Peptides against a protein of PDB entry 5JXT. Designs and how they scored, part 43

Target 1, 319 residues: chain A of PDB entry 5JXT
Amino acid sequence: SLLPKKEINVYIGMSEMQVKWYQKILEKDIDAVNGAGGKRESKTRLLNIVMQLRKCCNHPYLFEGAEPGPPYTTDEHLIYNAGKMVVLDKLLKRIQKQGSRVLIFSQMSRLLDILEDYCVFRGYKYCRIDGSTAHEDRIAAIDEYNKPGSDKFIFLLTTRAGGLGINLTTADIVILYDSDWNPQADLQAMDRAHRIGQTKQVVVYRFVTDNAIEEKVLERAAQKLRLDQLVIQQGRAQVAAKAAANKDELLSMIQHGAEKVFQTKGAFGTMAEKGSQLDDDDIDAILQAGETRTKELNARYEKLGIDDLQKFTSESAYE

## One batch from the design tools (peptide; made by RFdiffusion4, then SolubleMPNN)

Design b1_p12_4_s4 (from b1_p12_4 with T3L)
Fold by OpenDDE base, seed 5:
Structure b1_p12_4_s4 (fold): chain B 319 residues (1-319), chain A 12 residues (1-12)
Amino acid sequence: as target 1 above (319 residues)
Amino acid sequence: STLRKSYAERWK
């Protein structure tokens, strides 16, 4: 029988470079961040800020002028300048030692370009699929990954391209490097490994930048998923979960952690203490803290009814 | 280390 998947949110601090770029994004649109735009603030402007903050949480080299150089090199700076890369680098070493194989999902094809350079730099053999991959090349990549005795350790996928009904049960680890706004897209990504033919315990690691916009993206995704489940269970098909965040929701998401980010000099959270010098005990502590916070997050939303889940307020989950 | 184009140049 297929074992239930284990899902763990991995909460990760920003690097010093990420904090600097996160500050710069907020400062560029400070009037919008402070809500000073009022009714004149466009939803499009707020969505653009959200998109830039999510890019920053993934990797600062997604911004022109963040990459050190010339000369431009693939080296350790590719890792230590992004908190998620520091944790990924340690986690992949552990996963490989365990004899596991891993799917890495992102919303951003440009992040997959960085992850390809990282894979080459670390000597990890990989496959890649994104939204631009030709159908024939997609089949070839899947077959190369799934073949008996495949030396491909990593599969790099965009969440939506990877969600299209493919079987990747030859992997037992799933890393969601970022989250889709639609929690069903992330579930579909997990279901590429967690499917009939899987023989191992599937473990899903969801990377979440701590004290940043990604916590609110995660909360919103969890809320929506619970609402979708309750709507299905209660037969209330007409309660279309408002798929798109309103302006006030977007503003609240942008403001989350902004004050702490402005007050921070250097790295944030776990990255401030150890940076790139994370050991196996530090990874165990991050995973254990993540398991605890994941259980707490799930327990908050499990107690909420449909009417409470329609409200954006995480505060109603504490009463 | 491997020399390369910048990501900004690669994505133009």
Scores: peptide ipSAE 0.679, ipTM 0.963, DockQ to the pose 0.639
Fold by OpenDDE base, seed 1:
Structure b1_p12_4_s4 (fold): chain B 319 residues (1-319), chain A 12 residues (1-12)
Amino acid sequence: as target 1 above (319 residues)
Amino acid sequence: STLRKSYAERWK
């Protein structure tokens, strides 16, 4: 029988470079961040800020002028300049040593370009699929990855492209490098490994930048998922989950952790203490803390009714 | 280390 999947949110501090770029994004639109625009502030402007902050949480090299050079190189700086890459690099070594195989999902095809360069740099054999991949090339990549005795360790996918009903049960680990606003897209991605034909315990690691916009993206996705479940269970099909955040919700999301980011000189959390020098004990501590916070987050939303879940709560689950 | 174009140049 298929075992239940284990899902763990992995909360990761920003690197020093990410903190600097996160500050720069907020400062560029400081009037909007402070709510000074009031009713006149464009929803599009707030959505743009959210998208830039999410890029920063993924990797600072998604911005022009962040990459060190010229000369431009693939080297250790590709890893230590992004908190998620530091954790990914240590986690992948452990997963490989355990004889597991990994699906890595992102919303951003440009992040997959960085992850390809990383895979080559570390000597990880991989496959890739995104939204631009031709149908024949998708089939070929899936078949190469699923082949008995395949030497491909990693499959890199955009969440939406990887969600299209494909079978990747030859992997037992799923890494969500970032989250979709729609929790159903992430579930569909997990279901590529967690389906009939899987013989191992599937483990899902969801990367979340701590003290940043991504915590609020995760909370909003969890609220939506619980609301969708309750609507189905109660037969209340008319309760349209608000698909899009309003201006006040977006502003609250942008402001989350912003003050602490402005006060920070250097990196956050374990990235400040260890940076690229994370050991196996540091990874175990991050995973254990993540498992605890994941249980707390789920328990918060399990107690809420439909009417409560329809309201955006500005209160962090961690404040 | 491998010399390459910048990501910004690659994504133009």
Scores: peptide ipSAE 0.672, ipTM 0.962, DockQ to the pose 0.640
Fold by OpenDDE base, seed 2:
Formats: C-alpha cells, sequence, structure tokens
Structure b1_p12_4_s4 (fold): chain B 319 residues (1-319), chain A 12 residues (1-12)
C-alpha cells in the first residue's frame, strides 16, 4: 500500500545578500509598497513587485549584476548568498547518505540554471526538465532517472513541466524550492513521486523564506486548497472561481515582513547566527520548527468554513 | 550578462 506523504514546510532565513536585494526591490517601488498609489496602483505593478520579491527569496543571482565578479566562478558563494541554498546543501547531504533520491521543483527555470551549476560544483549527478525541454528529451531524462541502478541522484524540474503526468516513483524525497500560487500545481508535482509504484515513504520539504512574501504565498495557497476541498465536498462549484489575488491582498503580501527587512542589518535567523556554517543540529531544529508551524498552519485552515476562507484575513495571528 | 548559463547554453 502507498504510505501517506509527509509534508514539512522548511522556514528559511534570508542571507545578507538576499536582505540587501529585498530592501532594494522594496525601495525602488516604495510608494507602491506603502500603498501611497491607492486605487491608482496597477495590479500589474504589484504583481511585478511580488515576482521580484519571489526571485529574491529564491536566489539573488536571478538579478542582473547581482553575482559578484569578475571573475565569475562557481564556488561556495553560490550557496552562502541564498538561505535556501544553504539549507538545500545540508539537506541533500543527508538525503544522499540515507540512500534516497530527490526531485527538486521550482517555478523558475533560471533557478534551475543555478541549481545545475550547484549540482556540478558538488558533483551531484542530475537530470533536468523544464517548459522548454523537447518531448523526446523529457522521455530520455525520465528514463535515465528511472532506470534500474541509475546514478542520477537529483531531478531538477519546473513545477509545471514535472506536473505533466510523469512517473518518478524512483525518488522518495520531493523538495519544493518555491511554491506555486495554485496549490494544485504543487500537489501534482508531489504526485510524481507519491504514486502507485512508490515503495518508500515520500517526504516533501517545502522551502519558505521566513519573514518574507513567501509566507503569505504559502498561507494563501493553504487557504485556497482548503476552500477547494470544501467546495468539492459541499458541491458548491461556483465559489472556486474568485481565487485571484486582488490589489489589497497583493499589497498586504508585499508589506509582510517589509519593516523587519528594513530594520535588519545582515541575514535572518540561523543565517545571521551561523551564516553558511549550519550543522546537523541546526538543520534538525529548522525541520522540527517547520513541522510544528506546518501543523499549526493546517490546523488554522481546517477549522474555517467556506465563508471564512473566502475572506482574505490579513490578520496575523500575532495581534 | 551576469546570469548563469541557461540549459540551452550548457548543452550546445
Amino acid sequence: as target 1 above (319 residues)
Amino acid sequence: STLRKSYAERWK
């Protein structure tokens, strides 16, 4: 029988470089961030800010002129300049040591370009599929990864490309490096490993940048998922359509953690304390904290009815 | 460009 998947949100602090770039993104559009544009601010402008903030949460090298150089080298700076890379680097060592194989999903093909360089730098054998990968090359990559005795440890996928009905049950670990706005896309990605033919416990690690826009992306995705479930259960199909973020929701998401980011002179959390020198105890602490916060997040939305879930309550549970 | 090489640039 297929074991239920274990899902853990992994809350990760920004590196110093990410904080600096996150500040720059907010400062560039400070009037929009402060809501000073009011009803006149275009939804497009807010969506662009959201996109840049999500890029920053993934890796600062997704911006032109961000990578230090010349010379431009692949070295430890690729890791320590992004909190998610620091955690990923430690987590992959554990995953490899336990004899697991891993799917890494991202929304951003340009992040996969960084992850390819990282894989080469660490000597990890990998496959890659994104939206631009030809059909034949997709088949070849899947077959190469799934073959008996495959030496491919990592499969790099864009969430949508990896969601296309493929079987990757030869992996037992799923890392969502970022989240889709549609929680169904992430579920479809997980279902590539968590499917008939899986023989291991599937574990899903969802990376979430702490004190940043990604927390609100996650909350909104969890809210939407619960709403979709309740709508299906109650036969109220018409309710599901209103799920596009409005301007006020986008603004609230952009503002989340912004003040703390502006006040911060360096990295966040364990990244501030230890930088890239996370040990095994630090990773265990991050995973334990993540498991707790994941349970709390799920419990919050499980108690809500359809009418409550239709309201974007920006009320942080800390007031 | 300071951006990392794309997939297409790696496998040419």
Scores: peptide ipSAE 0.489, ipTM 0.926, DockQ to the pose 0.100
Fold by OpenDDE base, seed 3:
Structure b1_p12_4_s4 (fold): chain B 319 residues (1-319), chain A 12 residues (1-12)
Amino acid sequence: as target 1 above (319 residues)
Amino acid sequence: STLRKSYAERWK
């Protein structure tokens, strides 16, 4: 029988560089961030801010002028300048030592370019598929990854491209480097490893930048997922879960953690304490804290009815 | 370390 997936949200502090760029993004559009535009503020402007903040949470080198150089190098700075990369780097060593194989999903093909350079730098053998991958190359990459005795450790995928019906049951670990606004896209990605033919416990690590917009992206995705489940269970197919956030929801998401980001000098959390010098105990602590917060998040939405789940609640679990 | 083009240059 297929074992249930173990899903753990991994809450990760921003690096010092991420904090600086996150501040810069907010400051550039401070009037929009403060809601000073009122009813005149365009939804497009808010969506642009959201996209920049999500890029920052993934890697600061997604911005022109963030990468150190010239000369430009692939080196340790590729890792320590992004909190998610620091955690990923330690986690992948553990995963490899355990004899596991890993799917890494992102919404951003440009992040996969950074992850490819990282894989080469660490000597990790990998496959890649994104939305631009030709059909024949996609088949070849899947076959190369799934072949008996494959030396490919990592599969890099965009969430949408990886969601397209493929079987990757030769991997038992799934890392969602970022989250889709549609929780069904992430589920479809997980279901590439968690499918008939899987013989191991599938573990899903969802990376979430702590004290940032990604917490609200996650909360909204969890809310939507619960709503979708309840609608199916109650046969109320007509309750279209409002797929797109309204302006007030987007504004609340942008504002989440912004004050603390402005007050912060340096990095956040474990990134401030240890930076790139995380040990196995630090990873265990991050995973344990993540497992607790994941249970709390799920329990919050399990108690809500359809009518409550249709409203965006701005209340953070910590307020 | 390997010398390369910047990501910004690669994505132009």
Scores: peptide ipSAE 0.679, ipTM 0.962, DockQ to the pose 0.635

Design b1_p12_5_s1 (from b1_p12_5, 6 letters changed)
Fold by OpenDDE base, seed 3:
Structure b1_p12_5_s1 (fold): chain B 319 residues (1-319), chain A 12 residues (1-12)
Amino acid sequence: as target 1 above (319 residues)
Amino acid sequence: PLPGGFEERRKL
């Protein structure tokens, strides 16, 4: 029988470089961040801020002139300048030592480019599929990854390209490096490993930048998932249509953790204490804290009805 | 360190 997948949100502090870039993004559009634009502030401008903040949470090198150089090098700076990379680097060593194989999903093909550089730097053998991958190359990559005795440890995928009906049951670990606004896209990604033919316990690690916009992206995705489940259960197909964040929701998401980010000198959490020097005990502590917060998050939304889930998008702005 | 960074590859 297929074992139920274990899902753990991994809450990760920003690096010092991420904090600096996150501050810079907020400062550049401070009037929009403070809601001072009033009725004239476009939803498009707020969506652009959201996208820049999500890029920052993924890796600061997604911005022009962020990478240190010239001379430009692939080195430890690629890892320590992003909290997610620090955790990923330690987690992948553990996963490999356990004889597991891993799917890494992102929304951003440009982040997969960084992950390729990382794989080359660490000597990890990988496959890649994104939205630009030709059909033939996609088949070849899947077959190369799935072959008996494959030396490919990592599969790098964009969430949407990886969601398209492929079987990757030769992997037992899934890392969602970022989250889709649509929780169904992430579920479809997980279902590439968590499918008939899987023989191991599938574990899903969802990376979430702590005290940043990604917590609100995750909360919104969890709300939507619960709403979708309740709509299916109640046969009320009409309720699903309000999926697009309003202006006030986008402002609340942008503002989340912004004050603490402005007050922070250096990195956040474990990134401030240890930086790239995380040990196995630090990873265990991060995973345990993540498992607790994941249970709490799920328990919050399991108690809500359809009407509560539709209203809740307005009140969580002030806690 | 490996020669070349992400910034250089982004310009290709």
Scores: peptide ipSAE 0.409, ipTM 0.917, DockQ to the pose 0.626
Fold by OpenDDE base, seed 1:
Structure b1_p12_5_s1 (fold): chain B 319 residues (1-319), chain A 12 residues (1-12)
Amino acid sequence: as target 1 above (319 residues)
Amino acid sequence: PLPGGFEERRKL
């Protein structure tokens, strides 16, 4: 029998460089962030701010002039300048030592380019598929990864490219480096490893930048998933139409944690205390705290009805 | 360290 997948949200503090870039993004559009444009503020402008903040949560080198240099090098700075990379680096060492194999999903092909540099720098053998990968090259990469005795440890995928019905049951660990706005896209990504032919317990690690926009992206995705489940169960197809964030919801998401980010000098949480010097006990503490917060998050939505979920999407625009 | 960085590759 296929074991149920274990899902853990891994809450990660920003590096010092991420805090500086997050501040810079908010400051550049401070009038929009403060709601000074009111109802006249462009939804497109707010969506752009959200996308820049999500890029910052992934890696600051997604911005021009963020990487230190010249001379430009691939070195430890690629890791310590992004909280997710610090956790990923320690987690991958543990996963490899356990004899597991890992799928890493992102929404951003440019983040996969950074992860390729990281894999080369650490000597991790990998495969890659994104939205630009030719059909033949995609088949070849899947076959190379799934080959009996394959030396490929990591598979790098965009969430959308991984959603295309492929079987990757030769991996037992899934890392969602970022989240889709559609929780069904992430579920489809997990189902590449969590499928008939899997012999191991599948574990899914969802990376979430703490005190940032990504917490609100996660909450919105969880609300949508619960709403979709209740609509299917109750046969009420009409409720699904509110899928796109309104301006007030986008503004609330942008404002989440912004004050604390402006007050912060340096990094957040364990990134401020340990930075790249995280040990195995620090990783265990992060995973345990993440498992607790994941249970608490799920428990909030399990009790909500359709009407409560519709109200909550309206009230969370005022907090 | 490896020569070259993401910034250089980003411009290609």
Scores: peptide ipSAE 0.426, ipTM 0.920, DockQ to the pose 0.611
Fold by OpenDDE base, seed 5:
Structure b1_p12_5_s1 (fold): chain B 319 residues (1-319), chain A 12 residues (1-12)
Amino acid sequence: as target 1 above (319 residues)
Amino acid sequence: PLPGGFEERRKL
C-alpha cells in the first residue's frame, strides 16, 4: 500500500543579502507599503511588490546587480546569499547519503536556472522541465530520470509543468522551493512522486522564508486547501470562488515582517547565527521546529468552519 | 569557482 506522504514546512531565515534586497523592494514603494497610496493605489502595484518580495525570498540573484562581479563566477556565494540555498545544500547532502532521489519544484523558471548552476557547481546530475520545454524533450527528460539505475539525482521542475500528469515515483523526496497560491498545484506536484508505483515513504519539504511574505502565502494556501476539503466533504458544489486577494489583504501580506526587516542589520534567525556553517544538528533543529509549526498551522485551520474560512479566502488569484 | 555567473547567463 502507498504510505501517507509526510509534509514538513521548513521555515528559513533570510541571508544578509536577502534582507538588504527585501528592504530595497519595500523602500522603493514605501508609500504603498505604508498604505499612504490611498484609493488610487492599484491592485497591480501591490501584486508587483508581492512578486518582487517572493523573488527575494527565493534568491537575490533574480535581481539585476545582485550577483557579485565582475568577474562573475559560480561559487559558494550562490549558496550563502540565499537562506533557502543554504538549507537546500545541507538537505541534498543528507538526501543523497540516504540513497534518496529528489524532485525540486519552483514557480520560477529563472530560479531553476540558478539551481542548474548550483547542480553543476556541486556535481549533482539532474534533469529539467519547465513551461518552455518541448514535448519531446519533456518525455526524454522523464525517461532519463526514471530509467532503472539512472544516475540523475535531482529533477528540477516548474510546479505547473511538473503537475501535468507525469509519473516520477522513482523519487521519494519532494522539495517545494516556493509555494503556489493554489495549493492544488503543489498537491499535483507532490502527487508526481506520491502515486501508485511508489515503494518508499514520500517526504515533502516546503521551504518558507520566515518573518516574510511567504508565511502569508502559506497561510492563505493552507486556508484555501482546508476550504476545498470541507466543500468536497459536505458535497457543496459552489463555494463561489471568492475574489482575488483584495488590496487590504495584499497590503497586510506585504507589511508582514516588514518592520523587523527594516530593524534587522544582517541575516535572520539561524542564518544570522550560523550562516553557511549550518551543521547536521542545526538542520535537525530547523526540521523539528518546522514539523511543530506545520502541526500548529494545520490545527489552526482544522478548527475553522466553511464560513470562517470563506471570510479570509480570496480564491481568484488563479482564475 | 567555475567561470561565468548567473548574471552573464540571464542576458542570453
Scores: peptide ipSAE 0.391, ipTM 0.912, DockQ to the pose 0.613
Fold by OpenDDE base, seed 2:
Structure b1_p12_5_s1 (fold): chain B 319 residues (1-319), chain A 12 residues (1-12)
Amino acid sequence: as target 1 above (319 residues)
Amino acid sequence: PLPGGFEERRKL
């Protein structure tokens, strides 16, 4: 029988470099961040800010001139300059020691390029698929990963490319490096490992940058998922149509944690305390805290009705 | 360290 998947949100502090870049993104558009653009502020401008902040949460090297150099090198700086990479690096080492195999999903093909550099640097054997991968190369990569006795430890995928009905049940760990705005895209990604033919307990780690826009992306995705479930259960198909964030929602998401980011000198949370020197106990503490916060998040949305879930999209703009 | 960084590869 297929075991239920275990899902854990892993809340990760920004590195010092991420904080500096997050501040620069907010400062560049400070009038829009403060809501001073009023009704004339374009939804496109707010969406652009959201996308830059999400890039920062993933890795600062997604920006031009962020990487230290010249000389340019692939080294430990690729890891310690991004909180998610610090946690990923420790987690992958544990996963490998357990004899597990891992799918890593991202929305950003350029983040997969960073993860390829990381895999080469650490000596991890990997496969890759994104939206530009030819159909034949995609089949070849899947077959190479799934073959009996495959030496490929990691599969790097864009969430949407990975969602296309493929079977990856030869992996038992799923890392969502970032979240889709559509929670069903992430579910479809998880279902590549959590499917008929899986023999192990599937564990899903969802990376979430703490005190940043990604918490609000996650909350919105969880709210939407619950709403979609309730609409299906109640036969009220018409309610699902408000899928696009409004301007006020986007503004609230951009503002989330911005004050604390401006006040912060250095890194956040465990990244400030330990930096790149996370041990196995620090990882266990992060995972345990994440499991608790995941249960709390789920419990918050499970208690809400359709009317409550529809109101929260309007009222969270005024507190 | 490996020679070359992500910044250089991103420009290719």
Scores: peptide ipSAE 0.382, ipTM 0.910, DockQ to the pose 0.610

Design b1_p12_5_s2 (from b1_p12_5, 5 letters changed)
Fold by OpenDDE base, seed 5:
Structure b1_p12_5_s2 (fold): chain B 319 residues (1-319), chain A 12 residues (1-12)
Amino acid sequence: as target 1 above (319 residues)
Amino acid sequence: AIPGGFEERLRR
């Protein structure tokens, strides 16, 4: 029988460079961030801020002039300048040592480009699929990854391209490097490994930048998922469609952690204390704290009824 | 270090 998947949110502090770029994004639109833009502030402007903040949470090199150089090099700076990369680098070493194979999902093809450079730098053999991958190349990449005795350790996928009905049960670890606004897209990604033919316990690590917009993206996705489950259970199909993020919700998401980001000099949390020197005990502590916070988050939304869940629904950002 | 950065790869 297929074992239930284990899902753990991994809460990760920003690097010093991420804090600097996060501040710079907020400062560029400080009037909009403070709600001073009034009724004229477009939903589009707020959505653009949200997208820039999410890029920052993923990797600062997604911005022009963030990469150190010239000379431009792939080196340890690619890792220590992003909190998610520091945790990923330690976690992948552990996963490999355990004889596991891993799917890494992102919403951003440009982040997969960074992850390719990382894989080359660490000597990890990988496959890649995104939304631009030709159908034949997609089949070839899947077949290469799934081959008996395949030396491909990592599969890099965009969440939507990876969600398209493929079987990747030769992997047992799933890393969601970022989250979709639609929790069903992330579930579909997980179900590429968590499917008939899987022989191992599937573990899903969801990376979440702590004290940043991604916590609110996660909360909103968890709320939507619970609502979708209740709607299915109650046979009330019509309830799901209304869930567009309003301007006030987007503003609240942008403001989350902003004050602390402006007050912070350097990195956040474990990234400030240890940075690239995270050891195995630090990773275990992050995973344990993440498991606790994941249970608390789920327990918060399990107690809510449909009417409470409807007040805060977010569906519209990717339709 | 590997010569060539992320930005240089995107410009090719």
Scores: peptide ipSAE 0.318, ipTM 0.890, DockQ to the pose 0.607
Fold by OpenDDE base, seed 2:
Structure b1_p12_5_s2 (fold): chain B 319 residues (1-319), chain A 12 residues (1-12)
Amino acid sequence: as target 1 above (319 residues)
Amino acid sequence: AIPGGFEERLRR
């Protein structure tokens, strides 16, 4: 029988470099961030800010001129300059020691390029599929990963490319490096490992940058998922149509944690305390805290009705 | 260290 998947949100502090770049993104559009653009502020401008902040949460090297150099190198700086990479690096070492195999999903193909550099640097054997991968190369990569005795430890996928009905039940760990706005895309990604033919307990780690826009992306995705479930259960198919964030929702998401980011000198949370020197106990503490916050998040949305879930309950970052 | 950074690979 297929075991239920275990899902854990892993809340990760920004590195010092991420904080600096996050501040720079907010400062560049400070009038829009403060809501001073009013009704004239384009939804497109807010969406652009959201996309830059999400890039920052993933890795600062997604910005031109962020990488330290010259000389340019792939080295430990690729890891310690991004909180998610610090946690990923420790987690992958544990996963490998357990004899597990891992799918890593991202929305960003350029982040997969960083993860390829990381895999080469750490000596991890991997496969890759994204939206540009030819059909034949995609089949070859899947077959190479799934073959008996495959030496491929990691599969790197864009969430949407990985969602296309493929079987990856030879992996038992799923890392969502970032979240889709559509929770169904992430579920479809998880279902590549959590499917008939899986023999192990599937564990899903969802990386979430703490005190940043990604918490609000996650909350919105969880809200939408619950709404979709209730609409299906109640036979009210018409209610699901308001999928696109409005301007006020986008603004609230951008403002979330912005004040604390501006006040912060250095890194956030465990990244400030330990930096790249996270040990196994620090990882266990992060995972335990994440499991607690995941239960709390789920419990928050499980109690809400359709009418409540249709309201964007942004607690103002100023309340 | 591996010579060549992420940005340099994207510019090729």
Scores: peptide ipSAE 0.391, ipTM 0.911, DockQ to the pose 0.609; fails the geometry check
Fold by OpenDDE base, seed 1:
Structure b1_p12_5_s2 (fold): chain B 319 residues (1-319), chain A 12 residues (1-12)
Amino acid sequence: as target 1 above (319 residues)
Amino acid sequence: AIPGGFEERLRR
């Protein structure tokens, strides 16, 4: 019998460099962030801010002129300048030592480019598929990863490219480096490893930047998933149409944690205390705290009815 | 350190 997948949200503090870039993004559009444009503010402008903040949560080198140099190098700075990379680096070492194999999903092909440089720097053997990968090259990469005795440890995928019905049951660990706005896309990504033919317990680690836009992306995705489940159960198809964030919801998401980010000098949380010097105990503490917060998050939405979820999406637009 | 950064790879 296939074991149920274990899902853990891993809440990660920003590096000092991420805090500086997050501040810079908010400051550039401070009038929009403060709601000074009111109802006249462009939804497109707010969506652009959300996308820049999500890029910052992934890696600051996704911005022009963020990488230190000249001289330009691939080195430890690629890791310590992004909180997610610091946690990923320690987690991958543990996963490899356990004899597991890992799928890493992202929404951003440019983040996969950074992860390739990281894999080369650490000597991790990998495969890659994104939206630009030719059909033949995709088959070849899947076959190379899945072959008996494959030396490929990591598979790098865009969430959408990985959603296309492929079988990757030769991996038992899934890392969602970022989240899709559609929770079904992330579920489809997990189902590449969590499928018939899997012999191990599948564990899913969802990376979430703490005190940032990504917490609100996660909450919105959880609300949508619960709503979709209740609509299917109750046969009420009409409720699914409110899936697009309104301006007030986008503004509330942008403002989440912004004050604390502006007040912060340096990094957040464990990144401020330990930076790249996280040990195995620090990782265990992060995973345990994440498991607790994941249970609490799920418990909030499991009790909500359709009407409560509809009110919550309306009330979270007024706070 | 490996010579060449992420930005340099994107410019090639």
Scores: peptide ipSAE 0.348, ipTM 0.900, DockQ to the pose 0.613
Fold by OpenDDE base, seed 3:
Structure b1_p12_5_s2 (fold): chain B 319 residues (1-319), chain A 12 residues (1-12)
Amino acid sequence: as target 1 above (319 residues)
Amino acid sequence: AIPGGFEERLRR
């Protein structure tokens, strides 16, 4: 029988460089961030801010002129300048030592380009599929990854390209490096490993930048997932249509953690204390804290009815 | 260190 997948949100502090770039993004559009634009503020402008903040949460090198140089190099700076990379680097060593194989999903093909540089730098053998991958190359990559005795440890995928009906049951670990606004896209990604033919316990690690926009992306995705479940259970197909965040929701998401980001000198959380010097105990603590917060998040939305789930609960922005 | 940065490789 297929074992149920274990899903853990991994809450990760920003690096010092991420904090600086996150501040810079907010400062550039401070009037929009403060809601001073009123009715004149376009939803498109707010969506652009959200996208820049999500890029920052993924990796600061997604911005032009962020990479240190010249001379430009691939080195440890690629890792320590992004909290997610620090955790990923430690987690992958553990996963490999356990004899597991891993799918890494992102929304951003440009982040997969960074992850390729990282894989080359660490000597990890990988496959890649994104939205630009030709059909023949996609088949070849899947077959190369799934072959008996494959030396490919990592599969890099964009969430949507990886969601397209492929079988990757030769992996037992799934890392969602970022989250889709649609929780169904992430579920479809997980279902590439969590499918008939899987012989191991599938574990899903969802990376979430703590005290940032990504917590609100995750909350909104969890809310939507619960709403979709209740709509299916109640036969009320018409309710699913309000999926797009309004302006006030987008503002609330942008503002989440912004004050603390402005007050922060250096990095956040474990990134401030240890930076790239995380040990196995630090990873265990992060995973345990993540498992607790994941249970709490799920329990929050399990108690809500359809009418409550249709309202964006702004109250969690000030706790 | 590997010569060439992320941005430099994207321009090639």
Scores: peptide ipSAE 0.337, ipTM 0.898, DockQ to the pose 0.606

